# Ledger of designs, part 175: peptides against a protein of PDB entry 3PBP

Target 1, 203 residues: chain A of PDB entry 3PBP
Amino acid sequence: LNEKDLNLILNKSLVMYESLDSTTDVIVKRNVIKQLQFVSKLHENWNSRFGKVDIQKEYRLAKVQGPFTINPFPGELYDYTATNIATILIDNGQNEIVCVSFDDGSLILLFKDLEMSMSWDVDNYVYNNSLVLIERVKLQREIKSLITLPEQLGKLYVISDNIIQQVNFMSWASTLSKCINESDLNPLAGLKFESKLEDIATI
Target 2, 203 residues: chain A of PDB entry 3PBP as posed
Amino acid sequence: LNEKDLNLILNKSLVMYESLDSTTDVIVKRNVIKQLQFVSKLHENWNSRFGKVDIQKEYRLAKVQGPFTINPFPGELYDYTATNIATILIDNGQNEIVCVSFDDGSLILLFKDLEMSMSWDVDNYVYNNSLVLIERVKLQREIKSLITLPEQLGKLYVISDNIIQQVNFMSWASTLSKSINESDLNPLAGLKFESKLEDIATI

## One batch from the design tools (peptide; made by RFdiffusion4, then SolubleMPNN)

Design b2_p30_6_s1 (from b2_p30_6, 16 letters changed)
Fold by OpenDDE base, seed 1:
Structure b2_p30_6_s1 (fold): chain B 203 residues (1-203), chain A 30 residues (1-30)
Amino acid sequence: as target 1 above (203 residues)
Amino acid sequence: SMKEEIEKVKKKLETKKKIGKFLIEKRLSE
């Protein structure tokens, strides 16, 4: 984490807090408040030695929210199990795509359209846990691992038994990034969400 | 300013939400 990342998390937490109203579920409200308190404290103590110890203790109380849902979930994958997950940056502004592989050889590309908080003091906390399906790529092979390179935006390397393949989705992700950053959805009209698959090496 | 930064983040989050809706609708229309 750097200062920029921390500021972003803080700002997101503030926005979430400000979105709370009388109709908000009490559990959600409490969770958002706790997250904001934690992040605020983290921000305040970012350069403090004493702050680090206290932050670690509080962080231990937080859990990653789960499970996630996919909308729409590909019906063909109902009987298959997710095997790998990766997050790929599509720009230098923290926009990202989530990739999940399945044991049928499918790779799904997902968009985080909603901001998620950590779970605080509540088991099985679920709020804004949905991801949006962008694309399904059928590789028809066992996927062993997913690798990303920080310097390569919108690229995912898929390692199978005998081959390394690159999935390049910048054909649409660049437009998506632009839409997010400029707050303009017009460029999405007519956009094809089709990634390019290329063999990189045989193992 | 911090206020401006927060507003930018807010706008970005709203945009992402709209994009999500767009993508869902796109899939449902297929």
Scores: peptide ipSAE 0.579, ipTM 0.938, DockQ to the pose 0.867; fails the geometry check
Fold by OpenDDE base, seed 4:
Structure b2_p30_6_s1 (fold): chain B 203 residues (1-203), chain A 30 residues (1-30)
Amino acid sequence: as target 1 above (203 residues)
Amino acid sequence: SMKEEIEKVKKKLETKKKIGKFLIEKRLSE
């Protein structure tokens, strides 16, 4: 976590807070407020040792939010189990793609279209937990692990039995990144969401 | 300014929502 990341988290938390209204669920309100308070304290005490200690204590009270929902969920995967998850950067502006692997050898690439907060003092907190399906990649092999390299944008390394493969989705992710950063969806028209799969090494 | 930064973030988040909708609609049309 660096100053830029912290500022972004703070701003996102502020936006979430500002989105609260009379129709918002009380639990959601409480959760968003707690997160904003935490992030604000983190920001204020970023350079303070004492502040860091207090922040760490408060962070222990936070939990990862409940399970994701995938829209649409591929029907073929209903009977299979998710095995790995990874987040891949697609630009230097902190835009990301989420990847989930399944025990049938499938990879799904997902877009996080909604901002998700941590869970604060609430068991089984679920809000904005949806992810949007971009692409399904079938590897036809057992996936052991997913690896990402921060310096390699839009690339995912998949480790399976005796082989390392690279999934490169920059063919569409570069356009997606541009759309996000420029707030223009026009370039998405006609875009093919097809990643490239390449064998990298035998293990 | 802080205000400008917040507005940029808001715009980005709204764009992401629109992209999500676009992607869903695309899948529904297939």
Scores: peptide ipSAE 0.578, ipTM 0.937, DockQ to the pose 0.858
Fold by OpenDDE base, seed 5:
Structure b2_p30_6_s1 (fold): chain B 203 residues (1-203), chain A 30 residues (1-30)
Amino acid sequence: as target 1 above (203 residues)
Amino acid sequence: SMKEEIEKVKKKLETKKKIGKFLIEKRLSE
């Protein structure tokens, strides 16, 4: 965590807070407020350029939300089980794609369209926990692990028993990144969401 | 300014929501 990241988290938390209104569930309000309070304290107590912050007890109370949903859920994967998950950066602005592998050898690339908060002192907290399906890549292999390299934007390495493959989705992710950063959806029209699969090494 | 930065983030988040909707609609139309 660096200053830039902290500022982003703070700003996101502020935006979430500002989005609260009379129609917002009380539990959501409480949760968003608690997160904002925590992040604000971290920001106030930012000690060094090395990313040292005073971890308060509130951090210990934070937990990940419950299960996520995929919209739409691929019907073909209904009977299969997720095996691995990875997050891949697509630009330097912290836009990212989530990838989930399944035991049928499929990869799904997912978009976080909603901002999520941590859960704060609430059991079974669920809010904005959906991911949007972008693409399904069928490898037809038993996927052992997913690897990402921070310096390689929009690339995912898939390890199976005998092969390492690279999934490169910058063909569409670059456009997606641009759309997000420029707040313009026009480039999405006609965009083909097809990733490139390449064999990297035999193992 | 901080205000400008917040507004930028807000706009970005709204854009992401719209993108999500677009993607969902695209998949549902297939």
Scores: peptide ipSAE 0.580, ipTM 0.937, DockQ to the pose 0.904; fails the geometry check
Fold by OpenDDE base, seed 3:
Structure b2_p30_6_s1 (fold): chain B 203 residues (1-203), chain A 30 residues (1-30)
Amino acid sequence: as target 1 above (203 residues)
Amino acid sequence: SMKEEIEKVKKKLETKKKIGKFLIEKRLSE
């Protein structure tokens, strides 16, 4: 975490706070406020030794938010079980794709369209927990693990029993990144969400 | 300024929401 990242988190937390209104659930309000308070304190005490201790204590109270939903959930995967999850950066602006593998050998590439806060105080806190389906890649293999490399944008390595495969989705992710960064959805029209699968090594 | 940065973040978040809607609609139409 650096100053730039902290500023971004703070700004996101502020935006979430500002989105609260009279119709917002009380639990959500409380959670968003706590998130903002934490991040604000972290920002105020950035590089301060004394501030770090208290911040660490507060951070220990935070949990990763509860279960995610996939929209739409592929009907073909209804009877299958998710096995692995990975997050892949698609640019240097902190845009990312989430990937989930299933025991049928499928990979789903997912877009996080909503900002999620950490969970505070409430177990199984759920808010803005939806992920949007972008693409399903059928590998038809038992997927053992998913590996990402920070220096390789838009690339996912899939490890099966005897093979390492690379999934490269920069063909569409570069456009997606541009759309986000420029706040222009026009380039999405007609875009094919088809990733490239390549065998890298036999193991 | 901090205000300008916040506005940029807001814009990006709104864009992401719109992208999500677009993608959902695309998948539901298949």
Scores: peptide ipSAE 0.579, ipTM 0.936, DockQ to the pose 0.919; fails the geometry check

Design b2_p30_6_s2 (from b2_p30_6, 14 letters changed)
Fold by OpenDDE base, seed 4:
Structure b2_p30_6_s2 (fold): chain B 203 residues (1-203), chain A 30 residues (1-30)
Amino acid sequence: as target 1 above (203 residues)
Amino acid sequence: SMEEEIEKVRKKLETKKKIGEFLVKKALAE
């Protein structure tokens, strides 16, 4: 976490706070407010050693949100179990794709369309837990692990029993990144969401 | 300014939401 990342988190938290209204659930309000308070304090005390210690204590009380929903969920995967999850950066602006593998050998590439907060003093907190389906890739292999490299944008490495395969989705992710950064959806029209598979190594 | 930065983030988040809606519609149409 660097200053730029912290500023982004702060700004996101502020936007979430500003989106609260009379129709917002009380639990959501409380959670968003707590997160904003925490992030604000973190920002104020970024260069303070003592401030960091106190902030760390508060951070330990926060939990990762779950579960998530996938929209639409592929009907063919209803009876299968998710095995791995990975997050892949698609640009230098912190835009990312989420990938989930299943025990049938399928990969689903997902877009996080809503901003999620951490859970603060609430068990099983769920809000803005949406993941949107972009693409399903059928590998027909038992997927053991998913690996990402920070320096390799839009690439996912899939480890199976005897092979490492690369999933490259920059063909569409570059356009997606541009759409996000420029706030223009026009380039999405006609875009084919098809990733490229390549065998990298046998193991 | 800080205000400008916040507005940029807001715009980005709104764009992501719209992209999500687009993708859902696309997926349901297939």
Scores: peptide ipSAE 0.581, ipTM 0.939, DockQ to the pose 0.920
Fold by OpenDDE base, seed 3:
Structure b2_p30_6_s2 (fold): chain B 203 residues (1-203), chain A 30 residues (1-30)
Amino acid sequence: as target 1 above (203 residues)
Amino acid sequence: SMEEEIEKVRKKLETKKKIGEFLVKKALAE
């Protein structure tokens, strides 16, 4: 975590706070406020040697939010079990795609459309936990692991029985990144969400 | 300015939300 990243987190937390209104659930309000308070303290004490210990203690009291909801969940995968998860960067602006593998050999590529806060005082806190389905890639193999390389944007390596394959989704992810960064949805029209699958090596 | 940066973040988050809505509709239509 660097100062730039901290500023981004602070700004996100501020935006979340500003989005609160009379219709927002009380638990959500409390959680968002606590998140903002924490990040604000962290920002204030970022260069302070003495404030770091207390901040770390407070951070340890926070938990990762509850389970994600995939929308829509592919009907064909209803009876199958998720086996692996990976996050892949698509640009240098912290935009990313989430990938989940299943024991039928399928990969689903997912978009995190909403900003999440940490869970602070409520067990099983759930808010803005949606992941949106972008693409399903059928490998029809037993997927053993998912590997990402930080220097390779929009690429996922899939290790299955005797084969390493690369999933490259920059064909659509570059456009998606542009849409996000420029706040323009027009390029999404007609965009094909079809990733390229290539064999890299035989094990 | 800080305000400008916040506004940029706000726009980005709103865009992501709209993209999500678009993708959901697309996925449900298929």
Scores: peptide ipSAE 0.581, ipTM 0.939, DockQ to the pose 0.912
Fold by OpenDDE base, seed 5:
Structure b2_p30_6_s2 (fold): chain B 203 residues (1-203), chain A 30 residues (1-30)
Amino acid sequence: as target 1 above (203 residues)
Amino acid sequence: SMEEEIEKVRKKLETKKKIGEFLVKKALAE
């Protein structure tokens, strides 16, 4: 976590706070407020050792939300089990794609379309847990692990039995990144969400 | 300014939401 990241988190937390209105659930309000309070303290005490201790304590009280909702969930995968998850950066602005593997050898590439906060004092807190399906890649092999390299944007390495494959989705992710950063959806029209699969090595 | 940065973040979040809507519609149409 660096200053830039902290500022982004703070700004996101502020936007979430500002989005609260009379129609917002009380539990959501409480959670968003706690999120903002925490991040604000973190920002205020960024260079303070004493502040760091308090922040660490509060951080331990936060937890990840419940399960994500994938929309739409591929019907073909209803009977299969998710095996691995990875997050891949697509630019230097912290835009990312989530990838989930299944025991049928499928990969699904997912987009986080909503901003999530941490869960604080509420059990089973679920809000803005949306993941949107972008692409399904069928590898037809047992996927053992997913690996990402921070310096390689839009690339996912899939390790299966005796083979390492690279999934490269920058063909569409670059456009997606542009859309997000420029707040313009026009480039999405006609865009094909087809990743490139390449064998990298045998193991 | 801080206000400008916040607005930028807001726009990005709104855009992401719209992208999600687009993708859902696209997926359902296939």
Scores: peptide ipSAE 0.581, ipTM 0.939, DockQ to the pose 0.933
Fold by OpenDDE base, seed 2:
Structure b2_p30_6_s2 (fold): chain B 203 residues (1-203), chain A 30 residues (1-30)
Amino acid sequence: as target 1 above (203 residues)
Amino acid sequence: SMEEEIEKVRKKLETKKKIGEFLVKKALAE
């Protein structure tokens, strides 16, 4: 975590706060406010040489949210179990793709379209837990693990049986990244969301 | 300015939301 990252988190938290209205659930309001308060304190502490804010307690109270919702969820996967999850960076601006594997040998690539806050002092908090289906990749083998390398954008390594495969989705992720960063959806039109699968090594 | 940066973030988040909507529509159409 650096100053830039902190600023981004702060700004996101502010935007979330500003999105609150009279129709927003009280629990959501409370949670968003608490996150903003925490991040603000952290930011203040970061910039202050003289003032130290003990944020350890608050941080310890923060929890990850509950389950995600995938939309649309592939009907074929209803009878299968998720086995692994990974997050893959697609640029240096913290844009990411989420990947989930299933015991049928499928990979689903997912887009987090909503900003999600941590859970603050609320058990089973769920809000903006949306993941959107981008692509389903069928490997037809048992997936044992998913590996990502921070220096390799838009690449996922899948370990199954005795083989390592690479899923490369930069063909569309680069465009997606550009769309996000430039706030322009036009390049999405006609974009083919098809990843490249390559055998890398036998183990 | 800080306000400008916040606005950029807002736009980014809105864009992501719209991308999500686009993707959902696309997925349902296929």
Scores: peptide ipSAE 0.581, ipTM 0.939, DockQ to the pose 0.940

Design b2_p30_6_s4 (from b2_p30_6, 11 letters changed)
Fold by OpenDDE base, seed 2:
Formats: C-alpha cells, sequence, structure tokens
Structure b2_p30_6_s4 (fold): chain B 203 residues (1-203), chain A 30 residues (1-30)
C-alpha cells in the first residue's frame, strides 16, 4: 500500500459515506462510517509510528464480508461446488477481475460492479456483495489451483492434473480498464468478452 | 483538488455500476 493507493481507498470510502441516506440500513451506515474513520486515521497517521500501531490493531479487528452472490449465476453450475478463487489485476489502478473455479472444470470471470466495505464489529456483514458474470470458460479438467502474477495483468494460470493453462483476458480487460478510468462506457459497445486459453506447460 | 479527486472517484464508481448493468444485460441476451 502506497500513498496513492491510500488516497484512492480514502476517496472510495468518502464516496460510500456520501451515498448514505435515510433509507440506508443502520448496520450499513455504521460499517461505512467505521471504515471511513479507519481509513482517515490511516491516512492521517501514515508516517506516524504511533499511528501505525493503532492502525494495525484496528485492521486486525476488521473482517472480510461474507459470501458473494453472482449475477447471473450460471444455471449449469448450480449442482457444482466452487473450488478456487483468485483476483487478477487488470491495471495499476486497483481494477481487478475475480475468478472462481468449479469442480466441473469451469472458470467464471466476475466483475465487482459495487464497492464493498470491510466488516466492522458485525459478524456476517453483507452489503454490496454482488459480482457480475463476465465470462464462463469451460476447461473440463479438475482444477487444482489458480495462480496470478502481479506483474502480469489480466492473466490467470490454471493448474490441473496434467497441464498448466493460461487464461488471458486482456483483450477485453484493457477496454474495461479504460472505461472505468475515463468514466466512458462507449468502448464497451461491440466488445467481445472472450478470453484466450493457452497451454503453457504439461505436468 | 481533493473535491475534484472525489468527484472523479464517484464517476468511476458510477461507471462500474453501469458496466455491471451492461454485463448483466449481455448475459441475459445470450
Amino acid sequence: as target 1 above (203 residues)
Amino acid sequence: KKKEEIEKVKKQLETKKKIGEFLIKKQKAK
């Protein structure tokens, strides 16, 4: 985490705070406020020894939200179980794609269309936990693990019994990144969300 | 500057929401 990243997180937290209204659930309000307070303290005390200690304590108390929902959930996967999850960066601005594998050998690529806060003081906090389905890739293999490399944007390595495969989705992720960064949806028109699958190595 | 940065982030978040809507529609159309 660097200063730029921290500023982004702070700004996101501020936007989330500003989105609160009288109809917002009290628990949601509390969580958003606590996150904003934490991030604000983190920002204020970024170089402070004392601040760092306090931040570490508070961070340890924060929890990740509960289960995600996928929209739409592929009907074909209802009978299958998720086996692995990975997050892949698509740019240097913290835009990312989530990948989930299933025991049928399918991969789903997912987009976080909503910003999620951490859970503060509430067990099983769930808010804005939806992920949007981008693409399903059928490998028809038992997926053992998913590997990402931070220096390789928009690439996922899938390890199965006998093969390592690369899923490359920069063909559409670069456009997606541009759309987000420029706040322009026009480039999405006609975009094909088809990832490239390549065999990298045999095991 | 900070206000402008916040507005930029706000626009980006709104864009993400719209992208989500777009993607959902695209999946339903298949």
Scores: peptide ipSAE 0.618, ipTM 0.947, DockQ to the pose 0.888
Fold by OpenDDE base, seed 3:
Structure b2_p30_6_s4 (fold): chain B 203 residues (1-203), chain A 30 residues (1-30)
Amino acid sequence: as target 1 above (203 residues)
Amino acid sequence: KKKEEIEKVKKQLETKKKIGEFLIKKQKAK
């Protein structure tokens, strides 16, 4: 975590806080406020030469939210089980794609369209936990592991029994990144969400 | 500067929501 990342987290937390209204669920309000309070304290400590607040205890109370939902969930996968999950960076601005593998040998590439906060003091907190389906890649192999390399944007390595394959989705992810960063949806028109699959090594 | 940064983040978050909507519609159309 660096200053830039902290500022981004703070700004996201502020935006989320500002989005609260009279119709917002009380539990959501509480959670958003707690996150903002924590991040604000962290930010203050970061900038302050003096007056360190012990935030370790507070941080320990934060948990990852409950299960994600996939929209739309591919009907063909209803009877199959998710086996692996990975997050792949697509730029230096913290934009990422989520990948989930299934026991039928499918990979689904997913987009976080909503900002998801940590869970604070609430068991099984669920808010903005939806992921959007971008692409399904059928490998038709038993997937053992998903590996990502931080220096390789938009690339996922899939390990099966006898082969390592690379899934490269920068063909569309670069455009997606641009859309987000520039707040412009126009480049999405006509974009093909088709990843490239390449055999890297036989094992 | 901070206000501008917040507004930028706000726009990005809104863009992400719209991207999600676009993608959902695209999948449902298949």
Scores: peptide ipSAE 0.619, ipTM 0.947, DockQ to the pose 0.931
Fold by OpenDDE base, seed 5:
Structure b2_p30_6_s4 (fold): chain B 203 residues (1-203), chain A 30 residues (1-30)
Amino acid sequence: as target 1 above (203 residues)
Amino acid sequence: KKKEEIEKVKKQLETKKKIGEFLIKKQKAK
């Protein structure tokens, strides 16, 4: 975590806070407020040794939200089980793609279209937990592991029994990143969401 | 400056939401 990342998190938390209104669920309000308080404190005490200790304590009280939903869920995968999950950065602005593998050898690439907060002192907190389906890649292999390298944007390495394959989705992720960063949807028109699959090594 | 930064983030979040809507529609059309 660096200053830029912290500022982004703070600004996101502020936007979430400002989005609260009279129709917002009380639990959501409480959770968003707690997150904002935490992030604000983190920002204020960023260079403070003492502040860091306290922040770490508070951070330990936060939990990841419950299960995510996929929209739309591929009907073909209803009979299969998710096996692995990975998050792949697509730019230096913390935009990311989520990948889930299934026991049929499929990969699904997913987009976080909504901002999610951590769960703060609420059991089973669920809010904005949807992920949007971008692409399904069929490998037809038993997927053992998913590996990402922070220095390699938009690349996912898939390990099966005898092969390492690379899934490269920068062909569309670069455009997606640009759309987000520039707040311009025009480049999405005609964009093909087709990842490149390449064999890297036999194992 | 801070206000501008917040507005930028707000726009980005709205953009993400719209991207999601776009993607959902695209999948449903298949």
Scores: peptide ipSAE 0.618, ipTM 0.947, DockQ to the pose 0.925
Fold by OpenDDE base, seed 4:
Structure b2_p30_6_s4 (fold): chain B 203 residues (1-203), chain A 30 residues (1-30)
Amino acid sequence: as target 1 above (203 residues)
Amino acid sequence: KKKEEIEKVKKQLETKKKIGEFLIKKQKAK
């Protein structure tokens, strides 16, 4: 986490707070407020050792939000179990793709279209927990692990059996990044969401 | 400056929401 990242998180938290209205659920309001308070304190005390210690204590009170939903969920995967999850950066602005593997050898690439907060003092908190299906990649092998490298944007390494494979989705992820950063949807027209799969090494 | 930054983030979040809607429609059309 750096100053730029923290500023972005703060701004996102502020936008979420400003979106609250009289129709917002009380639990959601409480959660958003607590997150904003935490992030604000983190920002204020960024260079303070004392502030950092206090912030770390408060962070321990937060939990990861409950399970995600996938929209649409591929019907073919209903009988299969998720095995691994990874997050892949697609630019330097914290835009990410989420990948989930299944025991049928499928990879699904997912887009986080809504901001998801941590859970604060609420058990089983669920809000904006949906992910959007972009692409399904069928590897037809047992997936043991997913590896990402921060310096390699839009690339996922899949370990299965005795083979390491690379999934490269920058062909479409670069366009998504541009759309987000420029707030322009026009480049999505005609875009094909087809990732490249390549064998990298035997292990 | 801070206000401008917030507005930029707000626009990006709205864009992401619209991208999600686009992607969902695309999947349903298959």
Scores: peptide ipSAE 0.617, ipTM 0.946, DockQ to the pose 0.921

